# Designs tried in a protein design run: peptides against a protein of PDB entry 5HB3. Part 42

Target 1, 150 residues: chain A of PDB entry 5HB3
Amino acid sequence: RQMQDRCMSEYNQRIRNAPEGSIDPFRMACYKIIGRCDLSNRSLDGLQTDVNDWIWLQFNLARETDRSLELAGESYGLAELQASIREIGLKHFPKTAAEDTNGSFGMFFYLQILAGMFEQAIAYLYPFSYVDAVHFAIALTYYGLLRPVD

## One batch from the design tools (peptide; made by RFdiffusion4, then SolubleMPNN)

Design b1_p14_5_s4 (from b1_p14_5, 7 letters changed)
Fold by OpenDDE base, seed 5:
Structure b1_p14_5_s4 (fold): chain B 150 residues (1-150), chain A 14 residues (1-14)
Amino acid sequence: as target 1 above (150 residues)
Amino acid sequence: SQMDRLIQQYFDSL
């Protein structure tokens, strides 16, 4: 708590007073990740990142916490992350095998799995790769993560 | 958005 309060204080001071681009982007990343500062902006500006970095950040910022203890506008949990993944799918990824031109379906499957959207992930993967979908379904069922009858 | 850009970059890398 003390560390977070300090981070918030420093972040607020720097964001208001520092010239644009003068703050070390790695320091800003630390404020965001550790201090949970400005969670409405879930990006790391000034850093060279890829999709893996992005998803890692989303999971770090998406906390299963008591929402009543969070500041207004700073609440971002698993449900919100899952909603974001759904929107990403609708916007960027193929809906059918016929639409798949670059094999990117696997990435969307991966994102859904990470977000705990197991039933949706399997259902999505099935028309692209029957064998893989079945294998994952078996594994997920074995570990009690997939409810095939529901 | 940054997300859109990163997803596109991923696609471009395939």
Scores: peptide ipSAE 0.338, ipTM 0.876, DockQ to the pose 0.886
Fold by OpenDDE base, seed 2:
Structure b1_p14_5_s4 (fold): chain B 150 residues (1-150), chain A 14 residues (1-14)
Amino acid sequence: as target 1 above (150 residues)
Amino acid sequence: SQMDRLIQQYFDSL
């Protein structure tokens, strides 16, 4: 907690007082990730990132714990991340095999799996790749991650 | 959003 409090203090001070462009973006990233500062902003300005970096960051910032137990006073739950993934899917990814022009369905499937959206992921994958969907369904069921229907 | 840009970047990489 002491570290988090210090991070929060330093983060707030720098955000308010530092000249434009004078803050090390990696340091700011550390404040965000370690100190959980300003979780409403899940962007790392000044850093060159890709989609993998983005998803990694989202998971690092996301917590399934009770918000009342968050020492930093800010929380970002898995539910919010899942909602974001759903929105991404609706906006950017093919909804049907007929809409698939670049084979990007796999990435959306991947994102859903990472976010624990197993049933939705399998349902999504099925029309694109029946065989893969079945294999993943079997595996997820085996590990108790997919609820089988009687 | 940043997310939108990153997703687009991914698509551009395909």
Scores: peptide ipSAE 0.335, ipTM 0.875, DockQ to the pose 0.869
Fold by OpenDDE base, seed 3:
Structure b1_p14_5_s4 (fold): chain B 150 residues (1-150), chain A 14 residues (1-14)
Amino acid sequence: as target 1 above (150 residues)
Amino acid sequence: SQMDRLIQQYFDSL
């Protein structure tokens, strides 16, 4: 708790008082990840990141925190991450095989799997690759992760 | 959003 409070204090002080561009972006990232500072902003400014870095960050920030102990603005869980993945899918990824121009459906499938959205992931993959969807469905069922659709 | 930029960067890499 003391470390978290210190991180929060330093984070706020640096954001408010540091000259523009003088803050080490890696230090700010540490405050975000370790100190959980300003969780409403889930981006890392000043760093060159890719989609893998983004998803890694989201999972690290998404904690089942006791909602009773966290200030309402600082709670981010798996449900919120899943909602974000859905929004990303709707906005950026092909919805049907006919819309697939660059083969990016695999990345969205991967993101859904990582987020534990197994049924949705399989349903999404099926029209793009029947064989792969069936193979993943069998595997997920074997491990008890896939619920049969009634 | 940053995510939008990252996704676009991914698509540009494909």
Scores: peptide ipSAE 0.327, ipTM 0.870, DockQ to the pose 0.941
Fold by OpenDDE base, seed 1:
Structure b1_p14_5_s4 (fold): chain B 150 residues (1-150), chain A 14 residues (1-14)
Amino acid sequence: as target 1 above (150 residues)
Amino acid sequence: SQMDRLIQQYFDSL
């Protein structure tokens, strides 16, 4: 708690007082990840990031906040991340095999798997690659992550 | 959104 308070204080002070471009973006990232500072802004400015960096950040920020500790701000948990992944899918990824021009369906499948959306991920993959969908379904079932429909 | 830009960058890399 003391460390978090210190991180928040330093983060707020730097955002307000530091000249633009003078703040080490990696340091700011550390404050955000470790100190959970300014969680409403889930972007890392000044860093070259990719989709893998983004999803990693979202998972680290998405903590089950005990609903009892709903102190101040909107809690960002797994449910909110899953909602974000759904929205991304609707906006950017092919919905059918006929719409797939660049093979990007695999990335959306990957994002859904990471977010624990196993049933939806398999259902999505099935029309693109039947064989892969079956293999992943078997594996997920083996690990108890996919429940067979009776 | 930042996500939209990142996804677009991913597509551009493909």
Scores: peptide ipSAE 0.325, ipTM 0.870, DockQ to the pose 0.909; fails the geometry check

Design b1_p14_6_s1 (from b1_p14_6, 7 letters changed)
Fold by OpenDDE base, seed 4:
Structure b1_p14_6_s1 (fold): chain B 150 residues (1-150), chain A 14 residues (1-14)
Amino acid sequence: as target 1 above (150 residues)
Amino acid sequence: SLEEILEKLNKELS
């Protein structure tokens, strides 16, 4: 609690008083992850990251928290992350093989799998790669992650 | 490219 309060205080102070571009992005990341500061902004400006870094951040931010324990009163969980991924998919990823020019369908499939959206991931992958979709479906079913329809 | 995708993702969540 004390650490969180301190992080939030410092975050607010810096965001208001620091010159633009002068704040260490790693420090800001610490405030966001540890202090749960400004969860409405789930991107880290000024950091060189890849898709794995991005998804790691999202999972860290999408933790199960009690609203009563958060100073900012912000809540962000897995359901919200899954909703965000769905929206991202609709806006920024190909919906059909004909729309796919750079093979980005695989990345969206990957994001859905990491977020536990297994049925949706397989359904999405199927029209792009039948063979891969079947292989993943078999594996997910074997481990009890894919729910068959009765 | 990965960079383009990341830019889109960050834009969506910012």
Scores: peptide ipSAE 0.133, ipTM 0.801, DockQ to the pose 0.315
Fold by OpenDDE base, seed 3:
Structure b1_p14_6_s1 (fold): chain B 150 residues (1-150), chain A 14 residues (1-14)
Amino acid sequence: as target 1 above (150 residues)
Amino acid sequence: SLEEILEKLNKELS
């Protein structure tokens, strides 16, 4: 707690008062990832990132921890990540095969699987690829990750 | 911000 309070204080001070270009972007990233500072902003300013970096960051920030150990407003877990993925899907990914012009449905399926949204992922994949949806459903059921229908 | 991340994500998907 004492260490976290110090990180938060230093982060806020640097964001507000440091001259432009004087802060190492990797140092600021450490405050976010290790210190869990300012989790409402999950971007890394001053760093060039791609999809893999984005995925890595989201899952590292989405910790399953005792929320009582975190500062107020700095809680971010799997539930919040799943909510974000749902929102991204609604806004930026195809709902039907007719809407899919570039094959991006696979990426959204992948994101849902990573986030443990197995039933939703299979339901989403089914209209795009019946065969793949069935194969994944069988595998997930075998490992106890997909609940069968009564 | 989340909006900035989404913008980057969209660029990678396009």
Scores: peptide ipSAE 0.135, ipTM 0.785, DockQ to the pose 0.106
Fold by OpenDDE base, seed 1:
Structure b1_p14_6_s1 (fold): chain B 150 residues (1-150), chain A 14 residues (1-14)
Amino acid sequence: as target 1 above (150 residues)
Amino acid sequence: SLEEILEKLNKELS
């Protein structure tokens, strides 16, 4: 708690008082990840990131903690991440093969798999690539991540 | 927001 309080204090001071561009983005990332500072902003400004970096960050931020011990705005777990991915999918990813112009369906499938949304991921992939969906379904079933249909 | 991040990422990876 002492470490968290210190991180929060330093984070707030730097955000408010530091000149633009003077803050080390990696230091700010440390405050966010370790100190769980400002979890409403789940981006790392000033860093070039890809999808892997983004998802890594989300999993680090989405820690299962006792909600009663968290301050207001600090509650972010797997369920919230999954909800966010669902919302992003509805707004920004193709729903059908006809809507897919750049092959982005694979990225959304990937995000769903990483977030443990296995059934939804397979269902989503199926209309885009039947063969791939079947193969992933078999693999997920083998590892006990997807339950066979009764 | 998470949505804004993903939009940016999609643009970068497109």
Scores: peptide ipSAE 0.075, ipTM 0.761, DockQ to the pose 0.113
Fold by OpenDDE base, seed 2:
Parts: sequence; structure tokens; C-alpha cells
Structure b1_p14_6_s1 (fold): chain B 150 residues (1-150), chain A 14 residues (1-14)
Amino acid sequence: as target 1 above (150 residues)
Amino acid sequence: SLEEILEKLNKELS
């Protein structure tokens, strides 16, 4: 708790008082990741990041915990992450095979799977790759992650 | 922000 409070204090102080460009982006990233500071902003300013970095960051920041038990003043759960993934999908990923121009459907499927959106992921993949969708559905069902219809 | 993330992600996916 003391560490979290200190991180938050330092983070806020630096954001408000430090001259532009003087803050070490990696230090700020540490405050965000370790201290869970300012979780409303889930980007790492001043750092060059790729998709893998984004994925890693989102899932590290997401905590499916009771907000009352959160040591940090802010919380970001799996539900919010899932919502973000849905929004990303709506804006940046193909809805149908006919819309797919760059073959990016697999990435969105992957994101949904990582986020535990199994039913949606399978439903999404099905029109792009029937065989793959069936295989994943079988596997997910076997492990109890996909609920079969009675 | 989400928009910043989306922008970065879009660049990677484009």
C-alpha cells in the first residue's frame, strides 16, 4: 500500500510539474505498470511500441479483482479490456471474408481468445475459416471453455 | 487513451 501510494504521488507530481520532454518514458511506464497509475491511459507515451507490446501491456494492466481490494486508486478489469477489444474489432478488423483485404482476421481472433471471448471468437472465425473454427470450438469445449448448446 | 492505442494498433495492422 505504501509503495502504491508513493508511486501514485510521484507519478502525478511528475505529470503535472515536470517540463515537457524531461520525464523518462520508461520510468513513467514503470509507474503505470507496477504502480497502476493513471490506468485510464493505457498507452505508453514517448515509447515506440508494437502490437506485442500493446497486448502485453493490456493484459498486465487488466486485473479481475474487487475494486475495494485494489491497492491502487484505479482499477482496470477484464471486462473493460474485452470492451476495448470489441471496439478495436469494430473499427479496425474485417467483419466478413469479403471485407478482409489484408488477412488480419486472425489477429482479431487471437485477441478475442486471449481476452476469454471464446464464443465470440469462434463465431467471428467461422466465416473466415470453417475448419479452423470447428477445431478451436472442439478444443475449447473439451477444456470447458466453450459452452455447448443443449 | 483508447484512441491512442487504436491509432498505434491500426498502424501495425495496416
Scores: peptide ipSAE 0.097, ipTM 0.776, DockQ to the pose 0.107

Design b1_p14_6_s2 (from b1_p14_6, 7 letters changed)
Fold by OpenDDE base, seed 5:
Structure b1_p14_6_s2 (fold): chain B 150 residues (1-150), chain A 14 residues (1-14)
Amino acid sequence: as target 1 above (150 residues)
Amino acid sequence: SLEDFLKKLNEELS
């Protein structure tokens, strides 16, 4: 795609040649999202973002296609996103209710649900809130998203 | 880093 090639060229030129702090972060975000530039860096530096912005970006950058079809030469899919969320969870979120001092378990549960990690999300939520875990499990099962185990 | 960002979010948005 001609547009993608132009975006890549402009992105690389600006990253290398522009004075520090002079690059419009929104313009760089456009190169990232539309031009698929520098997919190894899956963050939007210089922008105020929250967890919803982060996860939205990840889904937009993720592709369910063969790497050979990616014109940027870089591939990123749902599996990689799920792996990232898992690793973040291991390092930065409470494992048990006893470790939860600020109620952050809900955020990790939320991230897992958005990433389609339904079984893991329910398993994670269970020790923090039995009632909520059961309700979500029922709902997810009803919509065919949860795979129950005997 | 991404991890630092998410750690910050964990502290601020929880």
Scores: peptide ipSAE 0.048, ipTM 0.712, DockQ to the pose 0.117
Fold by OpenDDE base, seed 1:
Structure b1_p14_6_s2 (fold): chain B 150 residues (1-150), chain A 14 residues (1-14)
Amino acid sequence: as target 1 above (150 residues)
Amino acid sequence: SLEDFLKKLNEELS
């Protein structure tokens, strides 16, 4: 608690008072991850990031704790992450093969798999690549992650 | 926003 309070204080102070572009983005990232500061902003501004960086951050920020235990007054867990991915998918990724102009369907499939949305991921992949969808379905079933009975 | 960020990433990585 003491560490978190300190992180929150320093984070807020720097955000408000530091000159533009003067803040070390890595330090701010540490405050966010360790101190759980400003969880409503789940991105790392000022850093060159990719999808792997983003998803890594999401999993680090996602905690299955009561809202009352969070200093930020917010709760963010796996369910919220999955909801975010669903929303992002609806807005920014192709829904059909005909809409896919740059092959981005694979990225959305990847995000769904990482977030544990296995059934939805397979269903999404199927119209884009039947063979790949079947192979992943078999593999996921073998490891007990996909339940054919459900 | 988070959505805008991911959109940007998608465009850059695809």
Scores: peptide ipSAE 0.049, ipTM 0.717, DockQ to the pose 0.114
Fold by OpenDDE base, seed 2:
Structure b1_p14_6_s2 (fold): chain B 150 residues (1-150), chain A 14 residues (1-14)
Amino acid sequence: as target 1 above (150 residues)
Amino acid sequence: SLEDFLKKLNEELS
């Protein structure tokens, strides 16, 4: 708790008082990841990141824990992450094969799978790639991850 | 924003 409090204090101080461009983005990332500071901002400003970095960060920050037990006093769960992915999908990814001009459907499928949105992912992939959707469905079913009826 | 970031990723990785 002492470390957590110190992290939050330093994080907030730097965010508010540090000269522009003087903040070490890696240090700030450490505060966010280790100290769980400012969980409302789930990005790493000033760092060049890719989709894998983003997903890793999301899972790191996401907790299926009672808020009362969260040291940061904030909570961000898998449900919220999934909601974010859905929203991103609605805005930035093709919904049908007819809308797919750049083949980006695979990326959205990938994000959904990583977020545990298995049923939605398969349903999404099916019209784009029948064969792939079937293969993934079989695999997910085999491991008990795909449930047609909830 | 996250959406902007992922939009960029979509453009770069697709």
Scores: peptide ipSAE 0.048, ipTM 0.712, DockQ to the pose 0.117
Fold by OpenDDE base, seed 3:
Structure b1_p14_6_s2 (fold): chain B 150 residues (1-150), chain A 14 residues (1-14)
Amino acid sequence: as target 1 above (150 residues)
Amino acid sequence: SLEDFLKKLNEELS
């Protein structure tokens, strides 16, 4: 508790008062990951990151715990992560093959699979690549992860 | 912000 309070204090102080360019982005990342500071902002400023870094961060921040146990009053679980993935899909990824100019549909499929959104992932993939969708559906069913509907 | 970051990612993925 004392450590977390100190992390929150230092994080907020540095964000507001530190001279421009003087903030160590790695230290700020530590405050976020270890101290769970400012969970509403789930990005790492000052660091070059890609989608893999982003999703790694989301999984580290997402915890299935009782919200009452969060000392900072901020909670983030799998449900919130899945909601974030849905929103990302709606805003930034193609809905149909006709909208896909760069083949980015595969990345959104990948994110949904990582987040455990298997049925949605297969349904999304099918219009882009029906062969791959069928193969993944068979595999997911074999491992008991996909629940087909009549 | 998250939104700004996602916009940058979208550009990189394009």
Scores: peptide ipSAE 0.041, ipTM 0.682, DockQ to the pose 0.109

Design b1_p14_6_s3 (from b1_p14_6, 7 letters changed)
Fold by OpenDDE base, seed 1:
Structure b1_p14_6_s3 (fold): chain B 150 residues (1-150), chain A 14 residues (1-14)
Amino acid sequence: as target 1 above (150 residues)
Amino acid sequence: SLEDFLKELHKALS
C-alpha cells in the first residue's frame, strides 16, 4: 500500500506539473502498472506500441477485485476488458470477409481468444476461414473451453 | 484517449 500510494503521488505530480516532453514514458508506465494509477487511461502515451503491447498492458491492469473496495474509475477486470475488445471489434476490424482488405480478422480473433471470448471468437472466425474455425472449435472443446451447443 | 490509440494501432496494422 505504501508503494502504491507513492506511485500514485508521483504519477499525479508528474502529469500535472512536468514540463512538456520531460516525462519519461517508461517511468510513467511503471507507475501505471505497479501503482495502478489512472486506470481510466489504459494506454501508454509517448511509447510506440503495437497490439501485443496493448493487450499485455490490459491483462496486467485487469484485476478481479471487489468493487466495493475500489474507488470510482479504478475498477477494471476481465469483464471490462472483454467489453473493450467488443468495442474495438465493432469499430476497427472487418465484420465480413468482404470488408477484409488486409487480413486483420486474425488479430481480432486472437484478441477474443486471449480474453476468453471463445464462442464469440469462433463465431467471428467462421465466415473468414471455415477450416480454421472448425479446428479451433475442436481444440477448445477438447480442453473444455468451448461448451457444446445444446 | 484509448480510441485515438486504437486508431493509431489500426493504422499501424493496416
Scores: peptide ipSAE 0.018, ipTM 0.459, DockQ to the pose 0.107
Fold by OpenDDE base, seed 2:
Structure b1_p14_6_s3 (fold): chain B 150 residues (1-150), chain A 14 residues (1-14)
Amino acid sequence: as target 1 above (150 residues)
Amino acid sequence: SLEDFLKELHKALS
């Protein structure tokens, strides 16, 4: 608790008072990850990050807890993460096989699987790779993760 | 449809 409070205090102080361009982005990232500061901004400003970094951060920050129990006073659940993944999908990934120019559909499929969006992931993959979609559907169904009723 | 296929698959594997 003490560490959390100190992280939050330092984070907020630096954001408000530090000269422009003087903030160490890695230090701020540490405050965000360890101290869970400013969870409304789930990005690492000033750092070059890729999709893997982004998704790692999202899952690190995501909590299925009541906000009242969150030490940071903020919460970010799986539903919000799933919404973010959908948004990224709409902006950055092909929607159909005809739109796919770089073969990036697999990454979006992967993100959906990580987020537990199994039905949507299979539905998305199906037009790109029928065989793979069927294999994943079989596996997910076998483990009781695919819910056709939904 | 894909949905129908998945439902049938689920039934077959249940």
Scores: peptide ipSAE 0.010, ipTM 0.376, DockQ to the pose 0.019
Fold by OpenDDE base, seed 3:
Structure b1_p14_6_s3 (fold): chain B 150 residues (1-150), chain A 14 residues (1-14)
Amino acid sequence: as target 1 above (150 residues)
Amino acid sequence: SLEDFLKELHKALS
């Protein structure tokens, strides 16, 4: 708790008062990851990141077991991550095969699988690739990860 | 911001 309070104080002070160009983006990333500072902003400013970096960060921040250790207002768990994935899907990924011009549907399917959204992932994949959707559905059912409708 | 990052991500994935 004392360490977290110190990290939060230093993070906020630097964000507000540091001279332009004096902030080390890696140091700020450490405050976010280790100190769990400013969880409402889940991006890493000043760093080039891809989808793998982003999803890695989300899983590190989305800690159900650590909620009781977080400061008030700084909670982020699996439910919030899944909500973020849904939002990303609605805004940035194709909803139908007709909208998909670059094959990006696979990336959104991948993100849903990583987030444990198995039923939604299969339902999403089905209109893009029937065969792949069936194969994944069989595998997920075998491992008890799909819930039956009836 | 998260929104800015997502826009850049979308651009990179397009």
Scores: peptide ipSAE 0.024, ipTM 0.550, DockQ to the pose 0.107
Fold by OpenDDE base, seed 5:
Structure b1_p14_6_s3 (fold): chain B 150 residues (1-150), chain A 14 residues (1-14)
Amino acid sequence: as target 1 above (150 residues)
Amino acid sequence: SLEDFLKELHKALS
């Protein structure tokens, strides 16, 4: 707790008072990850990041603990992450094979799988690749991760 | 913003 409080103090001070362009983005990233500072901004500004970095950060910041235990005063869990991925899918990824010009459907499928959205992931993949959807469905069912719908 | 990042990511993945 003492370390987190110190991180929060330093983070807030730097965000408010540091001259533009003088902030070390790696230091700020450390404050965000370790100190859980400014959880409303779930990105690493000033760093070159990819989808793997983004999703790693989301899982790192996500907590399944009670809100009362969150020192940051904000709660972010798996449910919120899943909601974010759903919104991303609606805005930035193809909904049909006809809309897919660059093969990006695979990335959205991947994000849904990582977030435990197995049924939605299979349903999404099915119109793009029937064979792959069936194979993943079989595997997920075997491991008890896919809920069979009647 | 997150939206801007996702747009850039989408471009990079295309």
Scores: peptide ipSAE 0.023, ipTM 0.520, DockQ to the pose 0.115

Design b1_p14_6_s4 (from b1_p14_6, 7 letters changed)
Fold by OpenDDE base, seed 4:
Structure b1_p14_6_s4 (fold): chain B 150 residues (1-150), chain A 14 residues (1-14)
Amino acid sequence: as target 1 above (150 residues)
Amino acid sequence: SLEDILEELHKKLS
């Protein structure tokens, strides 16, 4: 708690007092991740990030059980993350093999798997790569992550 | 592109 309070204080001080563009983005990232500062902003400004970095950040910022310990406006859980992934999928990823020009379907499949959207991920992958979809379905079923249809 | 996806994600989540 003492560390979090200190992080929050330093974060707020820097945001308010530092000249524009002078703040070390890595330091700000530390305040966000470790200190849980300004969780309403779930991006890291000034850093070059990829999809892996983004999803890693979202998981670190997401909380399922600690909603009561966080400010109401800063709560973000797995359900909200899954909703975000669905939305981005509808807008930016191919829906059919015919629409896939750059092989980006694999990235969306990857995001869905990481977010625990297993049934949706397999259903999505199937028309793009039958063999891969079957392999993943078998593996997920083996580990009890894929629910069979009764 | 990957960059476009990240920009959209940042807009939604920032």
Scores: peptide ipSAE 0.089, ipTM 0.758, DockQ to the pose 0.187
Fold by OpenDDE base, seed 3:
Structure b1_p14_6_s4 (fold): chain B 150 residues (1-150), chain A 14 residues (1-14)
Amino acid sequence: as target 1 above (150 residues)
Amino acid sequence: SLEDILEELHKKLS
């Protein structure tokens, strides 16, 4: 906790007081990932990122830890990540094949699979590609990851 | 913030 407090202090000091353009963005990323500083801001300023970088960051921030050892408001878990993915899906991804003009449904399927949302991922994929959905369902069932419902 | 990330993702995915 003492180390976390020091990291938070240094992080806040640099973000407020450092001359513009002088902050090493990788150092700031280390404060966030290793020091778990300012987890309410889940972006990496000054770095070019894509969807893969974003999901990688979310998984690192969502690592299961003893929340009693973290500062109030700095706790983040798998449930919060899954909630974020649901929110992204509701706002930015097609709900039906008719709404999909660029094939972006695959990205949302991908994100749900990575987050362990297997049943929801298969259910989402089915109206877009029933053949692929069936194949993934069989595979996930084989590995004990999918719970079939009657 | 989460909203900032979502907006950025939307732009990249569009």
Scores: peptide ipSAE 0.036, ipTM 0.664, DockQ to the pose 0.100; fails the geometry check
Fold by OpenDDE base, seed 2:
Structure b1_p14_6_s4 (fold): chain B 150 residues (1-150), chain A 14 residues (1-14)
Amino acid sequence: as target 1 above (150 residues)
Amino acid sequence: SLEDILEELHKKLS
């Protein structure tokens, strides 16, 4: 707790008092990830990140723990991550094969799978690639991750 | 913000 409190204090102090551009973005990232500081901002300012970095960060920031037990006092759950993935999908990914101009449907499928949105992922993939959707559905069902409608 | 993330993702995915 002492370490987290210190991290929070240092993070807040630096955000408020440090000259622009003087803060090491990696240090700030450490405060965010390890210290769980300012989790309302789920991005890493001043760092070049890709989709893998983004999803990794989201998983690290998303803690499915009781908020009352979180020393940092801030936490997001899997639900918030899944909501983020849904929002990404709605805004930036094709909803139908007809809308797919760049073949990005696979990336959204991938993100949904990572976020544990298995049913949604399969349903999404199905119109784009029937064969792949069936294969994944079989695999997910085998491992008990896909719940068939009885 | 989430919006910033989405914007950045869009740039990378487009």
Scores: peptide ipSAE 0.036, ipTM 0.670, DockQ to the pose 0.105; fails the geometry check
Fold by OpenDDE base, seed 1:
Structure b1_p14_6_s4 (fold): chain B 150 residues (1-150), chain A 14 residues (1-14)
Amino acid sequence: as target 1 above (150 residues)
Amino acid sequence: SLEDILEELHKKLS
């Protein structure tokens, strides 16, 4: 708690008082990830990131903690990450093969798998590539991540 | 905001 309080104080002070562009973005990232500071902002400003960086960040921010120990509005777990992935899917990824213009369906499948949304991921992949969907379903079942249907 | 993140992610995917 003492470390978290210190991180929060330093983070807030820097955001408010530092000249524009003078803040080390990596330091700010450390405060956010380690100190759990300002979790309402789930992005890292001042850094060039890709989808892999984004998902890595989301997983780090989604670390399960006792909500009673977190400040109000700073609760973010796996459920919230999954909700975010669902929202991304609804807005930015193809829903059918006919809508797929750039092959981005694979990325959304990938994100769902990483987020533990196995059943939804397989269901989503099936209309794009039934062969791949079947293979992944078999593999996930083998490892106990996908429950066989009755 | 979440919306800003989603928009940024979309830009990166495009």
Scores: peptide ipSAE 0.036, ipTM 0.665, DockQ to the pose 0.098

